# Peptides against a protein of PDB entry 5OOQ: the designs that were tried, part 213

Target 1, 227 residues: chain A of PDB entry 5OOQ
Amino acid sequence: YREDVRQVVTHPANALSFLQPGRLVEISVNGKDNYGWGAVVDFAKRINKRNPSAVYTDHESYIVNVVVNTMYIDSPVNLLKPFNPTLPEGIRPAEEGEKSICAVIPITLDSIKSIGNLRLYMPKDIRASGQKETVGKSLREVNRRFPDGIPVLDPVKNMKIEDEDFLKLMKKIDVLNTKLSSNPLTNSMRLEELYGKYSRKHDLHEDMKQLKRKISESQAVIQLDDL

## One batch from the design tools (peptide; made by RFdiffusion4, then SolubleMPNN)

Design b2_p30_4_s1 (from b2_p30_4, 12 letters changed)
Fold by OpenDDE base, seed 2:
Structure b2_p30_4_s1 (fold): chain B 227 residues (1-227), chain A 30 residues (1-30)
Amino acid sequence: as target 1 above (227 residues)
Amino acid sequence: APKPEELFEILDEVSEEEKEEILKRYQENL
């Protein structure tokens, strides 16, 4: 059920509006590499220049650049490619007892475990020398101040996910947290329906964004012609 | 220790009550 919630929360239709610069997100790459909480730098739609016809899943269709402070010090961070979520070999979080450094890593939405309530103040130029370390210090301080965990966005109260099936899922989770009695199989069917709805919402949102751009561009051209 | 407002902001999707709770948790771990 937690994974089901995560899938809904991290869907582009829900997550993107909360991925502002400085937004804290909990990161796990490939379900194995836990970087802990990082801070969003920016995000962009995934574009394959070599294969423009490439189709990505919804959760892989966007790249989020995130500052982490848990990168293993000997990781080949120089091999990181901007907006390439396929991380080079050796890119991993520091294990216990290992030294870590700050790095900006490109991740997919699928690598987000949770989205936090907090938004860090970010440097204007994160690529400038020392700026990543500043964010790293802030991350360390925040983690220290929330030993029980950084506060996570409530999908319903904060993210305002109002889908009926999702609400039912959340209610079931609440019931299960109190009573372990209900069958997990019925929930998988509801997820597919939810995904179908969110996929449509995302498509509409992108279409609206494109339309707004076209309108703004056309208006700009008209203004230039009037000048 | 830095003040919470020096490190982060809590956006409007979070209720004032929740904000107060978050800030309280922060202060309890100073």
Scores: peptide ipSAE 0.655, ipTM 0.954, DockQ to the pose 0.616
Fold by OpenDDE base, seed 3:
Structure b2_p30_4_s1 (fold): chain B 227 residues (1-227), chain A 30 residues (1-30)
Amino acid sequence: as target 1 above (227 residues)
Amino acid sequence: APKPEELFEILDEVSEEEKEEILKRYQENL
């Protein structure tokens, strides 16, 4: 059930509108590398320049750049490629007793365990020397102030996910948390069908927003040429 | 210790009641 909720929450149609710069997200890469809470830098649609016809799943179709403060110090961070979620060998969180550093890593939506209620104030240029360490300090402070866990967005109250099947899922989870009673597996299949409809609407909306931005940028350039 | 407003923002998708609870939790760990 928790994985089903995660799949819904991290779907592009639901997640992208909450991935503002500084948004806290809990990160697990490939289900094994837990980086803990990081801060969103930006995100972009995944583009394969070598294979433009590459088709990605919804959860792998966007790249989110995040600042983490748990990178193992001897990780080959210089081999990290922006917007490439295939991390080089040796890129991993620090284990207990190991030293960690701050790094910006590209992840997919599928690597997000949860989305937080908090948005950190971010430096203007996160790639400048020392700026990711500033974010790292803020992350440490926030983690210290919430020892019982950073507040997570409520999918219904905060994210406004009003899908009937999802609401039924949430009710079942609530009942299970209270009674351990009813059947988890049958409801997951209907959620995928509903996602297909939301995905198409979101793609259109993002395409329209990108087009509007390009038009606005072009108009701004025209206005500069008229000066 | 930094004030919560110096570190982060809570956006409008969070109700005022929830914001107050979050800030209370922050203050309890000062």
Scores: peptide ipSAE 0.654, ipTM 0.954, DockQ to the pose 0.606
Fold by OpenDDE base, seed 5:
Structure b2_p30_4_s1 (fold): chain B 227 residues (1-227), chain A 30 residues (1-30)
Amino acid sequence: as target 1 above (227 residues)
Amino acid sequence: APKPEELFEILDEVSEEEKEEILKRYQENL
């Protein structure tokens, strides 16, 4: 059920509006590399320059750049490419007893475990020398101040996810957190229906954004012709 | 120790009650 909630929360239709610069997100890459809480730098729609016809799932269709302070010190961070979520071999979080450094890593929405209520103040240029470390210090301080965990966005109260099927899912989870048993198959079918609904909403939103961009570009061209 | 407002902001999707609770949790661990 937590995974089911995560899938809905991290869907582009829900997550993107909460991925402002400095937004805290909990990061798990490929279900094995836990970086802990990081801070969002920016995000963009995933574009494959080598394969422009590549179709990604909704959760893989956007790349989020995040600052983490848990990168293993000997990771080949110089091989990281912004907006390329295929991480080089050796890019991993530090294990217990290993030293860590700050790094900006590109992740997919599927690598977001949780979205926090907090938004860190971010430096204007995160790529400038020492700026990642500044964010890293802030992350350490925040983690120290919330030993019971950084506060997570409530999908209903904070994110305003009002989908009826999702609300039913949340109610079931609340009941199950109280009663400990439900059928995973029924939840998966409902999730697919939810994904279909969210995908359509997202497609419409992207179409509207593209239309607005085209209108803006057309207006800019008209203004250039009038000059 | 830095004050909460020096490190982060809490955006408007969070109610004032929730903000107060978050800030309380922060202050309890000073």
Scores: peptide ipSAE 0.652, ipTM 0.952, DockQ to the pose 0.620
Fold by OpenDDE base, seed 1:
Structure b2_p30_4_s1 (fold): chain B 227 residues (1-227), chain A 30 residues (1-30)
Amino acid sequence: as target 1 above (227 residues)
Amino acid sequence: APKPEELFEILDEVSEEEKEEILKRYQENL
């Protein structure tokens, strides 16, 4: 369910209006490389100059440049190309005990885990010497001030996503979270497995319909176990 | 420590109540 929410939230129709310069976003590249919270520099529609007929998925159709302060110090950051989300080999976040540096990385919308409520004040020219480090200091301070996590935009209250199927999904998640608070182990694993399988192939609407059916089936099973 | 308003802004999509809560959380960790 979290992934389905993420897919809706990070869809261009919903996300782009919240990707102002300085907007905090939580970054996970390819679901593996967690950079933590970064700050949006800018975004642009993805254009393949070599293949103008290239069709990208909605979540891959835009490139977002973000400042991160968690780049591994020995990463080949000089090989980073603006607006190229295919990161060079060796570009990764610092692991525990490793030193990190600030970098501007191009990511797709699919690499956004969460969109925050906060917008940092950004330098006029982030590419100028020392400017990304200034943003890095601000990021460190914000992370220090929110040890329980940077506040995330509410998809309904803040982002005003009014899709009926999405609202139904959110209600189901709320019900499940309420139930999970009473029995956390059993329901979370099944939901994650279900979402992992569905992420690949179908349009958001079809995925939501199937998710709705599986939630209903899971609720029926839980009700049967409570009998 | 920098004040919250020196580091970031909270935009209008966030209610005043939520904004106050965010600022409270910030201040609790000074």
Scores: peptide ipSAE 0.650, ipTM 0.952, DockQ to the pose 0.776

Design b2_p30_4_s2 (from b2_p30_4, 11 letters changed)
Fold by OpenDDE base, seed 2:
Structure b2_p30_4_s2 (fold): chain B 227 residues (1-227), chain A 30 residues (1-30)
Amino acid sequence: as target 1 above (227 residues)
Amino acid sequence: APKFEDIAEILDEVSEEEKKKILERYEKNL
């Protein structure tokens, strides 16, 4: 059930509006490399310059740049390519007893485990010397303040996900949390079905196009009033 | 240690206006 909720929450139609600079997100790359909570720098639509006709899944169609403070110190961070979520070999979080550094890594939406209800105040230029370390200090302080974990956004109350199938799923999860007896596998299958329905109902491309049009229309009206 | 209020804020809701600003930034970066 948790994975099914994650699929809906991290879908571009829901997640992108909550990926403001400084937004805290919990990061897991390839299901094994847990970087913990990082801070969003920015995001962009994934463009393959070598294959402009490349079609990505919804969750792989955007690249999110995040500051992490858990990068292994000897990781080849210089090999990181901007806007390339395929990380070089050796890029990994520090293990217990290893030293870590701050780094900006490009990830896909699939690498977001959770979206927090907190936003850090970010420096204007994160690429400037010492700025990543400043964010790293802020991340450490936040983690210290929340020993039980950073609060996660409520998908319904905060993110305003109003899909009927999703709401039914959430209610079932609540019932299952109260009733210890339900098989997690059956609930996961239903969440996948709900995600499939949600993805089919929401054309993110069309939604973004409509929003762009509304913005353009609003700007045109302002320009006409200034003339 | 810095005060928590100096380093972070609770942002549990995003206004429609803020959503538009996020999308505008996205368009400028295209």
Scores: peptide ipSAE 0.445, ipTM 0.861, DockQ to the pose 0.231; fails the geometry check
Fold by OpenDDE base, seed 1:
Structure b2_p30_4_s2 (fold): chain B 227 residues (1-227), chain A 30 residues (1-30)
Amino acid sequence: as target 1 above (227 residues)
Amino acid sequence: APKFEDIAEILDEVSEEEKKKILERYEKNL
């Protein structure tokens, strides 16, 4: 169930509006490499210059650059290419007892485990000498301040995800949290179906167009009140 | 140690202006 919620939360139609510079996100690359909480630098639509006709899934269609402070010190960070989410071999988080460094890594939306309710004040040029380390210090301080974990955005209250299928998912999760479901597999299948319906219902281009319209309408109302 | 307020802010909601900036970025990349 948590995975299904994650899929909706990290969908471009929902996530992009919350990926401001400095936004804290919890990072797990390919569901294996846990970098912990990092800070968003920026994001861009994924473009394949060699194959302009390449079609990516919604969750793979954007590249998010994030600062992490948990990169293994001997990782080949010099091989990292901006806007290439396919990380070189050896790029991994430090394990227990290993030393870590700060690095900027390109990830897909699918590598976001959660979106935090905190935003760091970011340097203007993160690539300048010492700037990544400054962000790394800030990340350490935030983690120290939140020993029980960084607060996660509420999908409904904060992100304002009002999709009916998603709300049904959330209700099911709430029920499961209160009642250890006797059949987790059956419930998981139902959630996958609901996410499938959500994904089919939402086209990124159309969603962005609708959001733009809503913003314009809101601005028009404000102008009318000032008259 | 730096004050928390000097390094981070709570950002629970996204302003309409920030949404607009994101949409503009999206349109430029289309």
Scores: peptide ipSAE 0.444, ipTM 0.861, DockQ to the pose 0.218
Fold by OpenDDE base, seed 4:
Structure b2_p30_4_s2 (fold): chain B 227 residues (1-227), chain A 30 residues (1-30)
Amino acid sequence: as target 1 above (227 residues)
Amino acid sequence: APKFEDIAEILDEVSEEEKKKILERYEKNL
């Protein structure tokens, strides 16, 4: 269901009007290379100059240039070609323990995992020296401000997607989420948290009961010595 | 650290006019 939602949200008819310069988007290239949240620079219709008759899917028919701050430092970023979403070999996000740099990468709409409700103030010329790094700093600050994740646009409330089948899908997801939130497992985790709190209260109560017993035993011993 | 308001804005809704401007800018860049 999440993929179905993503397909609708990232369709050109819905996504393009929300790809303003500075719009935050979550990026996953080829379903493997997760760059995290990046900032939109611009977008253009994909044109194959070598094969003008090339037909692309809707989700591959546009190229979005995005600033990411998670590019592996030793990636061959000099081989990146603007408006060419076929990334050179070695272009990848930094893994844990690796250093990252800022880069502008061309992606397709299919590489957008989610569209955020935030827009960064972008430099006028992102290609100027140091401007990508400025955006990278802003991205880090935004991520710091939203430790639970950057809020995602609501497809219905914010994006105004009114497709009947999509609305039905969203209703089904809402029902499932409500059921999952009411699911005995979520209730069992809440029950485990409640049981954990109750167990801590019971441990405290047992400790207090043991302390009261020790006090009572000590008072009984004092009474036996007075006898 | 810069204020959040200095680096980003909440853009949860896009007006139809803004949508049109974005699409027009796109068409001009084609």
Scores: peptide ipSAE 0.445, ipTM 0.858, DockQ to the pose 0.275
Fold by OpenDDE base, seed 5:
Structure b2_p30_4_s2 (fold): chain B 227 residues (1-227), chain A 30 residues (1-30)
Amino acid sequence: as target 1 above (227 residues)
Amino acid sequence: APKFEDIAEILDEVSEEEKKKILERYEKNL
């Protein structure tokens, strides 16, 4: 169920509005490379210059640049390409006993494990010398202050996800959490079914496209009325 | 060590204005 919640939370329709500069996000790349909590720099729609016709899933359709302070020191960070989420070989978090450095990495929404309720005050130019390290210090301080973990945004109360299927999912999770003091396995299968149904019913990409179109149309109408 | 208030803020909710700004930034970066 946590994965199903994650899928909904990290969907562009929900997540993008919460990816302000400095927003803390928990990062896991390829399900194995856990960078911990990082700070959002910016995001952009994924564009493949080599293949402009490339179609990405909703969760892979945006690139989020994040500052992490857990990059392995010997990682080839110089090979990182802005807005390219396909990380070079050797880009990984530091393991126990290894030294880490601060880096800006491009990730997909699918690499976001959770969205925190905290936002760091970010430098104006994160690429300037020493600025990543400043953010890294801030991240360390935040982690120190929240030893039990950074508070995660509530999908309903904070993110205002009002999708009926999601609300049903959350209710099921709440019931299951109240019951999962008894049996965790039954809950994950139902969430996957719900997400499968949700993904089939709601092309959120199309909904976002329609919303953007409506916004653009409304702006165009306002501009036409001002002419 | 810097005070927490100097380095971070709690941002539980996103205003409609902030949502608009985020979308506008996205459109400008496109």
Scores: peptide ipSAE 0.448, ipTM 0.862, DockQ to the pose 0.233

Design b2_p30_4_s3 (from b2_p30_4, 9 letters changed)
Fold by OpenDDE base, seed 1:
Formats: structure tokens, C-alpha cells, sequence
Structure b2_p30_4_s3 (fold): chain B 227 residues (1-227), chain A 30 residues (1-30)
């Protein structure tokens, strides 16, 4: 169920509005490399210059650049290519007892484990010398202030995900959290079906069109109050 | 130690202005 919630939360239609510069996100690359909490620099639509006809999944269709402070010191960070989420071999988080450095890594939405309710104040030029380390210090301070973990955005209250199937999923999770006895495997298969329905219903183009409409409506209301 | 308020803010809602900024950034990248 947590993975299914993650799939909905990290869908472009939901996640992009919460990927402001400095937004804290919990990063797990390929379900293996846990970098912990990092700070969003920016994001861009994934473009394959070699194959413009390449089709990516929704979760792989955007690249998010994030500052992490947990990069293994001997990782070949010089081989990192901007806007290439395929990380070079040897790019990994530091293990226990290893030294870490700050780095900017390109990730897909699928590598976001959680979106935090916190945003760091980011320097204007993160690529300037020493700026990544400044963000790294801020990340360490935030982690120190939240020893029980950084608060995660509520998908319903904060992200305003109002999809009926998702709300049903959340209710089921709440029931399961209260009743630890239900078999998690049977519920994961139903969630894949729900996600399949969600992905088919939520065209990114239509979602952006709706967002534009809401913005225009808000601007129209402001103009009416000035009248 | 720096004050928490000097390094971070709670941003649990997205303003319409920020949504518009994200849309513009999206359109510029298209």
C-alpha cells in the first residue's frame, strides 16, 4: 500500500506542484540507493535528443535535480551529466563509516520516496563553489531538528489529491494501520489496478489545462475585487 | 547554530502564484 500511495504522490500531475527549489524530498534510486533527504534544485521534462520519439512512463518523464549530502566521497561525481538520470557506475550513497560529500544528482520522479513539508532557502547559483556544501549544512541542521524524521506532506490535506480511488486507498490504509492483520500482498494487486485507472484518467495535458483554468479564474476574481 | 527560520520554511500548501510559476517553467521547457 505504501508503494501505491507513492506512485500516486509522485505522479507528475501531483508531484510537480510541490517540487519548488529547496523542497525536501526523500530519495531512493532504483529502490536500492538511499540518499536520505535532499533538496530540489529544479526539474525539467525529460527530452531524448538522440531519439525524440522515445516514450517514457509518467514517473520517468521528468528529471529532478536534487542536492544530497550523503554522496560517497569516492563516487565519480565528475561523470554526472545534467539531465541524465542514468547514473554512472559507482555513484552511490556513503555507507556507515564512509565519508560523504554534497552533490547534485539528476533523478526521476520514481526515485522520490517521500515529499517533505519543508523547503530550504536555496542559493541562487547552486553550482557555484561552496554552495552545495551550504545546502548540505542546512540539510544536516534540518535532520538534527527533526530526529524522528522530516514531516511528510499529507496527500489529501496538503497535496489536495481528490481522486476517489485514491481516497478509497487511503481509507483502506488507515483501516489496515489500525488492523495489522490483513495480508498486504492481496491489497497490492488491487492497487496496481487503481493506479492503472489513475494513469489512464490523468492525462498530463488535461491536468495542466485544468490548472491553467484555475489560475485564470483566480486572476479574474482578483480583477473583480479591484472593480 | 542558525535559527531554523533562517534556513527553512514550512510549505504545506502551494499558492496559485507558485502553481503559475511551475506552469510557466513547464511551458518554457516544452
Amino acid sequence: as target 1 above (227 residues)
Amino acid sequence: APKFEDIAEILDEVSEEEKEKILKEYEENL
Scores: peptide ipSAE 0.451, ipTM 0.858, DockQ to the pose 0.218
Fold by OpenDDE base, seed 2:
Structure b2_p30_4_s3 (fold): chain B 227 residues (1-227), chain A 30 residues (1-30)
Amino acid sequence: as target 1 above (227 residues)
Amino acid sequence: APKFEDIAEILDEVSEEEKEKILKEYEENL
């Protein structure tokens, strides 16, 4: 269900209005390269100079230039082509223990995992020497201020997505989330009632309670993965 | 460290006018 929501949110008809310069977006390229939160520089309609008649999917029809501060330091950033979302080999985020640098990368809408409710104040010329590093410092500061993650735009309240099928999807997700949050407590109370009748041994009651919590947590994780 | 207000703002709404402008540009580019 999360992917279904992402597809709607990142559709050009919805996303482009929220891709102002400095808009924070969470970036995942090819479903593998997680750059974390970056800042939008600009966007443009994708034009294929070699094949002007090329038709792209809606999610691949625009290129978004974003500043990231998680680029691996030894990535061949000099090979990056403006407005070419096909990244050169070796362009990747830094892994744990590796050094990172700031870079501007071109991505498609399909590489946006989420759109934040925050916008950075951007330098006038981001391509000037040292300006991307300034944005990188701002990104680090924002991440420090939001250790639990940058707040994501509400698709309904903020983005005003009013599609009936989408609203039904969101309602279904909300119901499932509510059930997942309530079930551990209700199941624990029912278990306590059941075990209170049968458990003469306190240790067996606690072991079963822990086991059921683990099962419930595991089921919740599975259900969240299915969302 | 810079104040948060000096580096970022909450931008959780877009005016209908701006939305319409961008949608029009999108439609023109289809």
Scores: peptide ipSAE 0.459, ipTM 0.870, DockQ to the pose 0.246
Fold by OpenDDE base, seed 4:
Structure b2_p30_4_s3 (fold): chain B 227 residues (1-227), chain A 30 residues (1-30)
Amino acid sequence: as target 1 above (227 residues)
Amino acid sequence: APKFEDIAEILDEVSEEEKEKILKEYEENL
């Protein structure tokens, strides 16, 4: 169901109106290369100069240029071609423990995992020296401000997607989410997490109470020996 | 640290006029 929602949300008819400069989008390339949240620079219709008759799917028919701050530092970013979503070999996000840099990458709509409800104030010339890094700092600050994640646009309330089949899909998801949230097992797991936190606090409190009792008993025994 | 308001804004709505403009551009490019 999440993929079905993503397909509708990232369709050009829905997504393009929300790809303003600075729009935050969550980026996943080739289903494995997760760049996290990036900022839209611009978008354009995909044109194949070598094959003008090339037909692309709807989700591959536009190229979105995005600033990411998670590019692996040793990635061959100099091989990146504007408006070419076929990324060179070695272009990847930094893994844990690796250093990252800011880069502008061309992606297709299919590489958008989600569209955020936030827009960054973008520099006038993002390609100027140091401007990508400024956006990268802003991205880090936004992520810091939203530790639970950047809010995602509501497809119905915000994006005004009125497709009947999509609305039915959303209703089904809402029902399932309600059932999952009302499911005694999820409530029991949350209760187990709450009880685990309470049990740890209670165990610490019981340990502290037992320690205080032992200290008081030891002090009482010392006072009895002094009598 | 900069104020949040200095670096970002909530943009959860798009005007119908802007949406229509972009959709027309999309349709013209189809």
Scores: peptide ipSAE 0.456, ipTM 0.865, DockQ to the pose 0.251; fails the geometry check
Fold by OpenDDE base, seed 3:
Structure b2_p30_4_s3 (fold): chain B 227 residues (1-227), chain A 30 residues (1-30)
Amino acid sequence: as target 1 above (227 residues)
Amino acid sequence: APKFEDIAEILDEVSEEEKEKILKEYEENL
């Protein structure tokens, strides 16, 4: 159920509106390398210049640049390529007892574990010498202020995900959290089906077009009420 | 230590204007 929620939350239609510069996101690369909470620098559509016909999944179709403060100090950070989410060998978070440094890494949406309700004030030029370390200090301070973890955005209340199947999923999760005794395994197949339907029904381009229309209509209504 | 307010803000909602801006930026990058 948590993975199903994560898939919906990290879908471009939902996530991109919450990836402002400085937005805190929890990062797990390939489900193995946990960098903890990082700060969004920017994002861009993934373009393969060598293969323009490359088709990416929705969750792999965007690159998010994030500042992390948990990079292993001896990681070959000089081998990091801008806009390449395929990280070089040896790029990893510091383990217990190892020293860490701040780095900017490119990740996909699929590497976002959660989206926080906090945004850092970012330096104007994050690539300037010492600026990533400033963000790293801010990240440490935030983590110190939230010892129980950074608050995660509510998918329904904050992100306004209104898909009926998703709402049913959230209700089921709430019921399961209250009723620890019901077997969670049988419902996972239904969630994959729900996400598959969501992904097929929500062409991101069409959803954006509809959202743009709704916003324009809302603005037009506001202008009409002011008239 | 700097005040929390000096380094971070709570941004738990995105205004419709910000959504529109992000959507426009997205459409321009599509």
Scores: peptide ipSAE 0.443, ipTM 0.851, DockQ to the pose 0.229

